# Ledger of designs, part 97: peptides against a protein of PDB entry 5K2M

Target 1, 273 residues: chain A of PDB entry 5K2M
Amino acid sequence: MRIGITYTVLRREEMAIKERAGEFGEVVMLHEDDLLFPGNYDLDVVIIRNVSHFKALYTARLFESEGIPTVNSSRLIFEAGDKLFATLRLAGKVPVPEWKAALSEGGALRVPDSLGYPLVSKPVFGSWGRLLAKVNDRDSLEAVLEHRKWMKNPLYGIHYFQEFVEKPGRDIRSYVIGGEFVGAIYRYSNHWITNTARGGKAEPCSDPEVEELSVKAWEAFGEGALAIDIFESEKGLLVNEVNPNMEFKNAARVTGADMAGKLVEYAVEVAKT

## One batch from the design tools (peptide; made by RFdiffusion4, then SolubleMPNN)

Design b2_p17_6_s2
Fold by OpenDDE base, seed 5:
Parts: structure tokens; sequence; C-alpha cells
Structure b2_p17_6_s2 (fold): chain B 273 residues (1-273), chain A 17 residues (1-17)
């Protein structure tokens, strides 16, 4: 078994994955600078750990073109890493925050007619709460839309909105790998964006409802390793988003779950199919 | 066991992109 690991930065996750992968076979670390295609890679599977969503997507697709399976697959990265495409998968299987998509400013200006205020504007791509906007009124909506016009990436012209969900000062991040629930944490924050909060705490989440919902959310995609962001709302648990390029350092530490091992085990299974 | 989400992680994330 020869296991590739692509990476941008050697984080604790990549170190843990490398260590665990070494128990199953030969490990080949592949920094982004090492990647040239087409190439003759002697690998049975590649674990994709590139930080950039797009680099991860293209790297996965490039290895797949050489007949080498990836974890995650380019399909999963594509569908789960886009907030709108992820919502389309999730909405048929699990409760999600109310959402609207618009393809023009004129369409976006009508979103409050359905969602009301406050609402959240999200780019369809991006991590760590970047360019999330809480939109409290019409003036704020117009401002967000105006700013988007001057953003050069055409994907910023895809207007994705959610209802603003009042959270109990925390959210949930769960992990499902190969259809198995691995663990979950509470992430505490006084800010409406939990991911950016300084001085936040992570605590283990042991909730059977979270476990069941997390597995169902994973089943909407049907493959790979996903981190799942869940909101506790007045109307119950809502699956906000999924991440096909999950960070798990804190979750692994807090829960004691062998997330790196589970990811490697799944990659080894994928290599055998 | 609760772990503080350190500023270091946000800083590491910001540098990794």
Amino acid sequence: as target 1 above (273 residues)
Amino acid sequence: MAEELAEEELAERAKAE
C-alpha cells in the first residue's frame, strides 16, 4: 500500500494522518510544489489535504485522471465544498436553515420577501466565515450587493442567503468518515460566527440526535470524510454546512477520537475498491 | 475536557491560504 498525502501546510492534522498512514504502508508526502501533471505516480490512494478548496478539487481530479482514487474524491470536494451545492444535497435529507439563491442583484433584492430579516449572505465558496454578512435591513443588503459587483471572481455573483439562526452561544461540529460517526464537539463563541471567535472553547458533544443527524447528512453525499456544522435552533437541529477538507485537531484532542486513523482506514478501503 | 480555541489556530489558518 502506497498512500499519498497532498498538502499546502504541514498542520497537526497532516502530521497525524502521516503517522497513522505509516502503519498501513509507505507514505508519500506531496507538497503542492511537488505536484506536476500528467505524472507517473506510484500510489494506491491519495489523501487530499490542500488548504485551498480549488487546489484540493483540481488535485483530486488530476490524480483521478491518472487512475488513482482520492480521499476525498473530486466529486465530493466539488459538491460539499460549495455551500449552495451542499445545501442542494442536504435539503432533501436533513433539516437545513431556510435558504434562497439568486443569480442577479434584482433576484437577490427579493430574497427578504421570503426569508425576512435578519438574513445571512454567504459566498458559495470560502472557509472560516470569510465574507459572511449578517444583513439586518434593506440598506445592508444593498451594500453587500454593491460590494459584490466589484469583486472580480464571477462566483461572487452567485447570491446565497440563509435565515439568521439564533444560536445558544455555540454550534456543533461533527465528523463522519466512510459513513461512521467519529465524534462531535460544541464550539463556544459569543460572536454569531463561531469559527472566528477568539477565546472560544471546544467541548465534547455526546448527543444521539447529533449522531443520527450527522450520519444522515453524510448520506446525502454518500462517500468520503466530512465535517458537519450543525446549529441548535428554536426549531431543532439544522445542518448549516459540510466541509470536505476538515480540520480536526481540536475535535480529536477534545473527544479523544482517532480521526486521523479513521481517515486513513477509509483511504485504505478506497484503495482496495 | 474543554479546549480553548486559540488565536494561534486562526493565525495558522490565515497563513495557510
Scores: peptide ipSAE 0.018, ipTM 0.548, DockQ to the pose 0.045; fails the geometry check
Fold by OpenDDE base, seed 2:
Structure b2_p17_6_s2 (fold): chain B 273 residues (1-273), chain A 17 residues (1-17)
Amino acid sequence: as target 1 above (273 residues)
Amino acid sequence: MAEELAEEELAERAKAE
């Protein structure tokens, strides 16, 4: 068994994955600078850990073109890593926040007629709450739309909106790998954007409803390793988004779950298929 | 503990940008 691991930055996650992969076979660490295609890669599977969504997507697709399976697959990265495409998968299986998509400014200006205020503007791509806006009124909506006109990437012209969900000062991040629930954490934040990067505390989440919902959310995609972001709302649990490029350092520390081991075990299973 | 996590995540973000 030869296991590739692609990465941008050697984080604690990549170190843990490397260590665990070494128990199953030969490990080949592949920094972004090491990747040239077409190549002659003698690998049975590649674990994709590139930080950039697009770099991860293209890396996965390039290995697949050479007959090497990836974890996650390019299909999963594509569908789960786009917030709108992920919502389209999730909405048929699990409760999600109310959402609207518009393809023009004129369309976007009508979104409040359906969702009301406050609403949340999200880019369809991007990590760590970048370019999330709480839109409280018409003036704020116009400002967000004006700024989007000047953004270089045409994907910023895809207007994705959600209802604003009042959260109890936390959200839930769960992990499902190969259809198995591995663990979950609460992420605490004093900001409406629950991002651990703003000084949030993580605590274990042991809730059977979270476990069941997380597995159902994973089943909407049917493969791979996903982190699942869940909101506690007045309407119950809502699946906000999924992440095919999961960070799990805090979750592994807090829960004691072997996230890296489970990911490697799944990659080994994929290699045998 | 919570502050250290924030700084480490910020440092990892700054390296990924």
Scores: peptide ipSAE 0.017, ipTM 0.533, DockQ to the pose 0.053
Fold by OpenDDE base, seed 4:
Structure b2_p17_6_s2 (fold): chain B 273 residues (1-273), chain A 17 residues (1-17)
Amino acid sequence: as target 1 above (273 residues)
Amino acid sequence: MAEELAEEELAERAKAE
């Protein structure tokens, strides 16, 4: 068994994945600078840990083109890593926040007619709450739309909005790998964006409803390793988004779950399929 | 820009570890 691990930065997650992968076979660390295609890669599977969504997506697809399976697959990265495409998958299986998509400013300006204020503007791509905006009024909406006109990436012209969900000062992040629930945490924040990477506290979440919902959310995609962001709302649990390139250092630390091991075990299973 | 910002944010986070 030869396991590739692609990475941009050697984080705690990548170190843990490397260590656990070494128990299953030979590990080949592949920094982004090492990746040239087409190449003669002698690998049974590649674990994709590139930080950039697009680099991860293209890296996965490039390995797949050479007959090497990836975790996650390019399909999963594509569908789960786009917030709108992820919503389309999720909405058919689990409760999600109310959402609207618009393909023009004129369309976007009508979104409040359906969702009301406050609403959340999201780019369809990006991580860590980057370019999330709580839009409280018309002036704020116009400002967000105006700024998007000057952004170079055409994907910023895809306008994705959600209802603003009032949360109890926290959200839930769960982890499902190969259809198995691995663990969940509460992420506490005084900010409406509850990402622990912004200095939030994490605590273990042991809730059977979270576990069940997390598995159902994973089943909307049907493969791979996903982090799942869940809101505790007045309407009950809502699946907000999924992440096919998950950070798990805080979750692993807080829960004691072997996230890296589970990821490697799944990659080995994929390699054998 | 988005990628550069992601790398910068990641570099900042890696420094905070």
Scores: peptide ipSAE 0.020, ipTM 0.549, DockQ to the pose 0.065; fails the geometry check
Fold by OpenDDE base, seed 1:
Structure b2_p17_6_s2 (fold): chain B 273 residues (1-273), chain A 17 residues (1-17)
Amino acid sequence: as target 1 above (273 residues)
Amino acid sequence: MAEELAEEELAERAKAE
């Protein structure tokens, strides 16, 4: 067994994955600078750990073109890493926040007619709460839309909105790998964006409802390793988003779950298929 | 045990993108 690991930065996650992969076979670490295609890669599977969503997507697709399976697959990265495409998968299986998509400013200006205020503007791509906006009124909506016109990437012209969910000062992040629930944490924040809060706390989440919902959310995609962001709302649990390039350092530490081992085990099973 | 999410992780992320 020869296991590739692609990476941008050697984080604690990549170190743990490398260590666990060494128990199953030869490990080939591949920095982004080492990736040239077409290439002659002698690998049975590649674990994709590139930080950029697009770099991860293209890296996975490039290895797949060489006949080498990836964890996650380019299909999963594409569908799960886009907030709108992920919502389309999730909405048929699990409760999600109410959402609207608009393809123009004129469409976006009508979103409050359905969702009301406050609402949340999200880019379809991006991590760590980048370009999230709580839109409380018409003036704020117009400002967000005006700024989007001047952004260089055409994907900023895809307007994704959610209802604003009042959270109990925390959210939940769960992890499902190969259909198995691995663990979950509470993430505490005094800010409405949990991911960007400096000094946030993580605590173990042991809730059977979270476990069941997390597995169902994973089943909407049917493959790979996903982190799942869940809100506690007045309507019950809502699946907000999924991440096909999960960070798990804090979750592994807090829960004691062997997330790196589970990821490698899944990659080995993918290699045998 | 509640563990603090380190600011360092956000800073490392900002450098990697």
Scores: peptide ipSAE 0.017, ipTM 0.544, DockQ to the pose 0.046; fails the geometry check

Design b2_p17_6_s3
Fold by OpenDDE base, seed 4:
Order: C-alpha cells, then structure tokens, then sequence
Structure b2_p17_6_s3 (fold): chain B 273 residues (1-273), chain A 17 residues (1-17)
C-alpha cells in the first residue's frame, strides 16, 4: 500500500500521521510545492493535511480525478469546511446554535430581528476564529458589513450569523474518525473565542453525552475524520462547527488517544474499498 | 476556478439531496 500525505507545514500531526502510516505501507510525503496535476500519482490513498481549506479541497478533488481516494474526500472538505454548509447538514441531526444566513447587506441588517443581540458574525470559511465578530449592536453590525464590502473574496459576501452562546469559560472539541468516537477535550479560555491554538488550556472530556452527540454530528456527513466543536449552553449541548482538517496535537497529548493511528487506519480502509 | 469547483460540488450535493 502506498499512502500519500499532502501538507503545507510539517506539524506534530503530520509527523505522527507519517510515523503511523509507515506501519501500514510506503509513505509518500507531498509538500504543496511537489503537487502538479495531472500527475499520474501511484498512490492507494491520500491523507489531506494542507493547512488552507481551499488548498485541501482542490488537492482532494485533483487526486480524486485521478481515481485516488482521499481522507478527507473533497465532498466532506467542502461540506464540513464551510460553516454554513456544515450547519445545513448538522441542523437536521443535532442541536445547533440558532443561525441566520443573508446574501446581501440589506438581508444581514434584518438578522437581529430574529436572533437579537449579541450575535456572532462568521465568515463561511476560515480557521482559528479569524474574522469572528461578536456583534453587540447595530453600529457593530454595520461596521462588519462595511468591512465585508472591501474584502476581495466573494465568499465574504455570504453573511452567516449565530446567536451568541454563553459558555462556561470553555468549549468541547471531540474527534470522530470513520464513525468512531476517538476522544474529546475541554478547551479553556477567558475569551468568548475558545481555541487551544490561542494559548487555551486543554483537559480531557469524558462525557457519554458528548460522545453520543459527536457521533450523531459525524453521521450528518457520513464519512471521514472530523473534529467537532460543541458548546455547553443553557439549552444543553450545541454543535457549533466541524473541521475536516483537524489539529489534534493537544487532544492527543491530553487524552492519550491515538488520533494519528485512527486516521491512518481509516485511510487504509478507504484505500481498500 | 473556485466558482466552477463550487458549482460542481453544489450540483453533486443537489443530486444527493
């Protein structure tokens, strides 16, 4: 078996994936600079670890066009990596924060009529809480919308909003790979944006309700490896978002779960189908 | 282009829905 691993930066995750993949077959590390298509790659499966959502998406689709399956698939990367499309999948299966989407400034200005204030403005794409805005009032909403007009990417013209969820100074990140719950962590932060990449503390989360909800959230997509962000709210657990290009170094360290191994095992199974 | 990829993927999703 020949396992490709595409990457932008060799992180702890990519090193762990490489190491574990070596137990199953030949590993081909593919930096972004090595990728040209069509390329007639001799690979049984490719693990997509490009940092950019769009690079990951295109890379997956390009390998698929050559008949090589990817983990994650271009379909999953597309649906899960877009916050709005992910919400559309999730909302039919699991509790999610109240949300609105608008396709114009005029539509966006009416969102508070439904969600009230405070609300959260999100770009449909992006990681690490980039361009998340807590919108407390009309003036803040107008400012966010004005700034979006000057953003070059047309996807910034898609206005996605959520209710502001009061959290107990933490959120939950769980990991589901191939439909199997692998583990979960609490991410602590004094900021309303909880992210361990921003210096937040991680602790293991052992909660059967989190496990069950995480699997159900994964089932909304029905394939691949997902990190799932869950809020503890007054309404109970809410699935906020999913990530098809997950970081797991902190979760693996804290839980002891073999996330890299589980990802490789899943990729090997995908290669055999 | 991104637009074409998005259109293709949306078309696929529409067939699956």
Amino acid sequence: as target 1 above (273 residues)
Amino acid sequence: SLARLLEELLARLAKES
Scores: peptide ipSAE 0.014, ipTM 0.454, DockQ to the pose 0.020
Fold by OpenDDE base, seed 2:
Structure b2_p17_6_s3 (fold): chain B 273 residues (1-273), chain A 17 residues (1-17)
Amino acid sequence: as target 1 above (273 residues)
Amino acid sequence: SLARLLEELLARLAKES
């Protein structure tokens, strides 16, 4: 078996995936600079680890066009990596924060009529809490909308809003690969945006409700490897978002779960299908 | 298909960029 691994930066995750993949077959590391299409790639499966959502999406689709399956698939990357499309999948299966989508400024200005204040403005794409805004009032909403007008990417004209969820100074990140729960962590932060990349601590999360909810959230997509962001709210657990290009170094370290191994095992299964 | 939806969305995005 020949396993490709596409990457932008050789992180701890990519090193772990490479190491584990070596136990199953020949590993071909493919930096973004190595990718040229169409190409004659002799690979049975490709693990997509490009940092950019769009680069990951296009890379997956390009390999699929050559008859090479990817983990994750371009379908999953597309549906899970867009916050609105992910919400559309999730909302029919699991509890999610109340949300509204508007396609114009005039529509967006009516969002508070249904969600109230405070609300959270999110771009449909992006990572690490970039361009998240807590919108406390009308003036803040107008400011966010005004700034969006000057943003060149037309996707910033898609206005996605959630209710503001009061969190207990943490959120949960769980991991589901091939439909199996692999592990979960608490991510602590004093900021309303909980992100371990911003200096937050991670601790193990062992909660059967989190496990069950995480599997159900994965089943909304029905394939691949997902990190699942869950909020602890007064209404119970809410699935906030999913990530089809998971960082797991902190979760693997804290839980002891072999996330890299599970990802490789799943990729090997995909290659055999 | 999702591929068709993606193509349509990308085509629309390309027109607006």
Scores: peptide ipSAE 0.010, ipTM 0.461, DockQ to the pose 0.019
Fold by OpenDDE base, seed 1:
Structure b2_p17_6_s3 (fold): chain B 273 residues (1-273), chain A 17 residues (1-17)
Amino acid sequence: as target 1 above (273 residues)
Amino acid sequence: SLARLLEELLARLAKES
């Protein structure tokens, strides 16, 4: 077994994946600078750990074009890594926050007619709560839309909105790999954006309802390794988003779950199919 | 298909860059 691992930065996650992969076969570490295509890669599977969503997506697709399976697949990275496309998958299977999409400023200005205020503006791509805006009124909506006009990437012209969910000072992040629930954490924050990457505290979450909902959310995609962000709301649990390029160092530390091992085991299974 | 959507996205990105 020859296992590739693509990466941008050697984080704790990539080190743990490398260590576990070494138990199953030869490990080939591939920095982004090492990736040239078409190439002559002798690999049975590639674990995709590029930090950029787009770099991860294209890397996966490029290996797949050479007959090498990837974890995650380019399909999963594409559908799960776009907030709107992920919502389209999730909405048919699990409870999600109310949402609207608009393809113009004129469309976006009508979103409050359906969702009311406050609402959350999200880019369809991006991590760590970048470019999230709580929109409390018309003036704030106009300001967000004005700023989007000056952003160079055309994907910022895709307007995705959610209802603002009042959370109990925390959210949940769960992990499902190959359809198996691996673990979950609470992420605490005094800010309406809960993210451990922004200095939030993590604690273990042991809730059978979270486990069941997490598996159902994974089944909406039907493959790969996903981190799942869940809100505790007055309406019950809501699946907010999924991440096909998960960070898990805090979750692994807090829960004791072998997330790196489970990811490698799944990659080895994928290599054998 | 996902492939078609990706191609359309790429084609649009290429025209605007």
Scores: peptide ipSAE 0.008, ipTM 0.447, DockQ to the pose 0.019
Fold by OpenDDE base, seed 3:
Structure b2_p17_6_s3 (fold): chain B 273 residues (1-273), chain A 17 residues (1-17)
Amino acid sequence: as target 1 above (273 residues)
Amino acid sequence: SLARLLEELLARLAKES
């Protein structure tokens, strides 16, 4: 078996995936600079580890066009990596924060009539809490919408909003690979945006309700490897978002779970189908 | 290590590109 691994930066995750993949067959590391299409790649499966959502999406689709399966698939990256498309999948299967989408400023100005204040403005793409805004009033909403008019990417004209969820100074990140729960962590932060990339502490989460909800959230997509972000709210557990390009170094360290091994095992099974 | 911090910063920049 020949296992490709595409990457932008050789992180701890990519090093661990490479090491575990070597136990199953020949490993071919493919930096973004090595990728030209169409090409004659002799690979049974490709693990997609490109950092950019769009680079990951296009890389997956390009390999698939040559008959090489990918983990994750381009379909999964597309649907899970867009916050609105992910919400559309999740909302039919699991509890999610209340949300609205608007396609114009005039539509966006009516969102508070249904969600109230405070609300959260999100871009449909992006990571690390970039361009998240807590909107407390009408003046703040108008300011966010005005700034969006001057943003060059047309995707910033897709207005996605959620209710503001009060969290207990933490959120949950769980990992589901091939439909199996692998592990979960609490991510602590003093800011309303919880992110371990901003220096938050991580602790193990051993909650059976989190495990069950995480599997159900994965089943909304039905394939691949997902990190799942869950809020603890007064309404109970809410699935906020999923990530088809997961970082797991902190979760693997804290839980002791072999996330890299589980990802490789799943990729090997995908190669056999 | 400084190398790991650099890798993480580069990964963040790559998502911005």
Scores: peptide ipSAE 0.015, ipTM 0.472, DockQ to the pose 0.067; fails the geometry check

Design b2_p17_6_s4
Fold by OpenDDE base, seed 4:
Structure b2_p17_6_s4 (fold): chain B 273 residues (1-273), chain A 17 residues (1-17)
Amino acid sequence: as target 1 above (273 residues)
Amino acid sequence: SARLEEERRLAERAKAE
């Protein structure tokens, strides 16, 4: 078994994946600078750990084009890594925050007619709460839309909005790999954007409802390894988003779950399929 | 080369920020 691991930055997660992968076969670490296609890669599977969503997506697709399966697949990365596309999958299976999408400024200006204020403006791509905006009023909406016009990436012209969900000072991040629930954490923050990468405290989450909902959320995609962000709302649990390029160092530390091992085990299974 | 590794490390740090 030859396991490739693509990466941008050698984080704790990549180190853990490398270590665990070494127990299953030969490990080939592939920095982004090592990737040139078409190539003659002798690999049975590639674990995609590129930081950039787009780099991860294209890397996965490039390996797949050479007959090498990836974890996650380019299909999963594409569908799960785009917040709007992920919402489209999730909304058919699990409760999600109310959302609207608009393809123009004129459309976006009508979003409050349906969702009211406050809103959350999200880019369809990005991580760590980047470019999330709480939109409390018309002036704020206009400002966000104006800024989006001047952003170079045309994907910023895709206007995705959610209702603002009042959270109890925390959110939940769960992990499902190959359809199996691996673990979950509470992420605490005094800010409406809860993210452990921004200094949030993590604690174990042991809730059967979270486990069930997490598996159902994964089933909306039906493959791969996903981190699932869940809100505790007055309406109950809501699946906010999923991440096909998960960070798990805090979750692994807090829960004691072998996230890296589970990911590698799944990759080995994919290699054998 | 050691230089490429160092440039990679610097690029990695810049991307991690």
Scores: peptide ipSAE 0.006, ipTM 0.404, DockQ to the pose 0.090
Fold by OpenDDE base, seed 1:
Structure b2_p17_6_s4 (fold): chain B 273 residues (1-273), chain A 17 residues (1-17)
Amino acid sequence: as target 1 above (273 residues)
Amino acid sequence: SARLEEERRLAERAKAE
């Protein structure tokens, strides 16, 4: 078994994946600078750990074009890594926050007629709460839309909105790999954007409802390794988003779950199919 | 931590490039 690992930065996650992969076969570390296509890669599977969503997507697709399966697949990265496409999958299987999508400023200005205020404006791509805005009123909506007009990437012209969900000062991040629930954490924040990468505390989450919902959310995609962001709301648990390029350092530390091992085991299974 | 901030900085840079 020859296992490739593509990466941008050798983080704790990539080090753990490398270490665990070594127990199953030969490991080939592939920095982004090492990736040229078409190539002659002698690999049975590639674990995709590129930091950029788009670099991860294209890397996966390029290996697949050479007959090498990837974890995650380019299909999963594409569908799960786009907030709108992920919502479309999730909404058919699990409770999600109320949402609207608009393809123009004129459409976006009508979103409050349906969802009311406050709203959350999200880009369809990106991480760490970048360009998230709590929109409390018409003036704020107009400001967000005005700024988006001057952003050069055409994807910023895709307007994705959610209802603002009041959270109990935390959210939940769970991990499902190959359909198996691996673990979950609470992420605490004093800000409405809960993100442990911004200095939030993490604690173990042991809730059977979270486990069940997480598996159902994964089943909406039906493959791969996903981190799942869940809100505790007055309406119950809501699946906010998924991440096909998960960070799990804090979750692994807090839960003691072997997330790297589970990811490698799944990659080995994919290589054999 | 300084390490987390550096990891974040590198990740943000890698996404911007």
Scores: peptide ipSAE 0.006, ipTM 0.459, DockQ to the pose 0.062
Fold by OpenDDE base, seed 5:
Order: structure tokens, then C-alpha cells, then sequence
Structure b2_p17_6_s4 (fold): chain B 273 residues (1-273), chain A 17 residues (1-17)
């Protein structure tokens, strides 16, 4: 078996994936600079580890066009990597924060009529809490919308909002690979944006409700490897978002779960189907 | 490579943002 691994930066995750993939066959590391299409790639499966959502999406689709399956698939990256599209999948299966989408400024200005204040403005793409805004009032909403008008990417014209969820100084990140719950962590932050990438401590999360909810959230997509961000709210657990380009170094370290191994095992299964 | 370091720096900056 020949396993490709595409990457932008060789992170701890990519090193771990490479190491574990070596147990199953020949590993071909493919930096973004090594990728040219169409190509004659002799690979049974490709693990997509590009940092950019769009680069990951296009890389996956390009390999698929060569008849090579990818983990994650371009379909999953597309649906899970867009916050709005992910919400559309999730909302039918699991509790999610209340949300609204608007396709114009005029529509966006009416969002508080249903969600109230405070609300959270999110771009449909992007990672690490980039361009998240807590919108406390009308003036703040107008400011966010005004700034969006001057952003060059047309996707910033897609207005996605959630209710502001009060969290207990932490959130949960769980991992589901091939439908199997692999592990979960608490991410602690004093900021309303909880992200381990911005610092903070991670601790193991052992909660059967989290496990069940995480699997259900994965089932909304039905394939691949997902990190799932869950809020602890007064309403109970809410699935906030999923990530098809998951970072797991902190979770693997804290839980001891073999996330890299599980990802490789799943990729090997995909290669055999 | 200098490029990998730059990409790492950009990724780290993007994480810090």
C-alpha cells in the first residue's frame, strides 16, 4: 500500500501520521510544492493535511479526479469546513446554537429580531476564531457589516450569526474518526473565544454524553475524520462547529489517544473500499 | 527550508490571531 500525505507545514500531527502510516505501507510525503496536476500519482490513498481549507479542498478534489481516494474527501472538507454548510448538516441531527444566515446587509440587520443580542458574527470560512465578533448592540452590528463590505473575498458577504453562548470558561473538542469516538478534551480560556491555539490548558474530557453527541454529529456527515467543538450551555451540550482539517497534538498528548493511528487506519480502510 | 519556516510563522501568526 502506498499512502500519500499532503502538507503545508510538517507539524507534530503530520509527523505522527507519517510514523503510523509507515506501519501500513510506503509513505509518500507531498509538500504543496510537490503537487502538480494532472499527474500520475501511484497512491492508494491520500491523507490531506494542508493547512488552508481551500488548498485542502482542491487538493482532495484533484486526487479524486485521478481516482485516488482522500481522507478527508473533498465532499467532507467542503461541507464540514464551511460553518454554514456544517450547521445545515448538524442542525438536523444534534443540538446547535441558534443561528441565522443572511445574504445581504439588509437581511443581516434583521437578524437581532430573531436572535437578540448579544450575537456572534462568524465568517463561513476560517480557523482559530479569526473574524469572530461578539455583537452586543445595533451599532456594533452596523460596524461589522460595514467592515465586511470592504473585504475583498465575496464569501464575507455571506452573513452567518449565532446566539452568544455563555460558557463555563471552557469548551469541548472531541474527535470522531470513521464513526468511532477517539477522545475529547476540555479547552480552558478566560476569553469567550476558546482556542488551544491561542494558549490555555487542555484536560481530558470523559463524558458519555459528549461521546454520544460527538458520534451523532459525525453521522450528520457520515464519513471521514472530524474534530467537533461542543459548548456547555444552560440549554445543555451544543455542537458549535466541526473541523475536517483537525489539529490533535494537544488532545493526543492529554488523552493518550492514538489519533494519528486511528486516522491512518481509517485511510487504509478507505483505500481498500 | 526558509519557505517551511515562513509558512510555519504564518500558520503560527494565524493561530495567534
Amino acid sequence: as target 1 above (273 residues)
Amino acid sequence: SARLEEERRLAERAKAE
Scores: peptide ipSAE 0.006, ipTM 0.441, DockQ to the pose 0.062
Fold by OpenDDE base, seed 3:
Structure b2_p17_6_s4 (fold): chain B 273 residues (1-273), chain A 17 residues (1-17)
Amino acid sequence: as target 1 above (273 residues)
Amino acid sequence: SARLEEERRLAERAKAE
């Protein structure tokens, strides 16, 4: 078996995936600079680890066009990596924060009529809490909308909003690979945006309700490897978002779960189908 | 490393362009 691994930066995750993949077959590391299409790739499966959502999406689709399956698939990356498209899948299966989408400023100005204040403005793409805004009033909403008008990427004209969820100074990140729950962590932060990449502490999360909810959230997509972000709210657990290009170094360290191994095992299964 | 995190940050920024 020949396993490709595409990457932008060789992180701890990519090193662990490479090491575990070597136990199952020949490993071919493919930096973004090595990727030209159409190509003649002799690979049974490709693990997609490109940092950019769009680069990951297009890389997956390009390999698929050559008959090579990918983990994750381009379909999964597309649907899970867009916050609005992910919400559309999740809302049919699991509790999610109340949300609204608007396609114009005039529409966006009416969002508070449904969600009230405070609300959260999110871009449909991005990571690490980039361009997240807590909108407390109309003046703040108008300011966010004004700034969006002058952003070059047309995707910033897609206005996605959520209710503001008051969290207990943490959120939950769980991992589901091939439908199997692998593990979960609490991510602590003093800011309303919780992210371990910003210096937050991680601790193990052992909650059967989290496990069940995480599997259900994965089932909304029905394939691949997903990190799942869950909020603890007064209404109970809410699935906020999923990530089809997951970071797991902190979770693997804290839980001891073999996330890299589970990802490789799933990729090997995909290669055999 | 700080370098790898910065390279990642730049790569993640590039997807928004």
Scores: peptide ipSAE 0.007, ipTM 0.462, DockQ to the pose 0.055; fails the geometry check

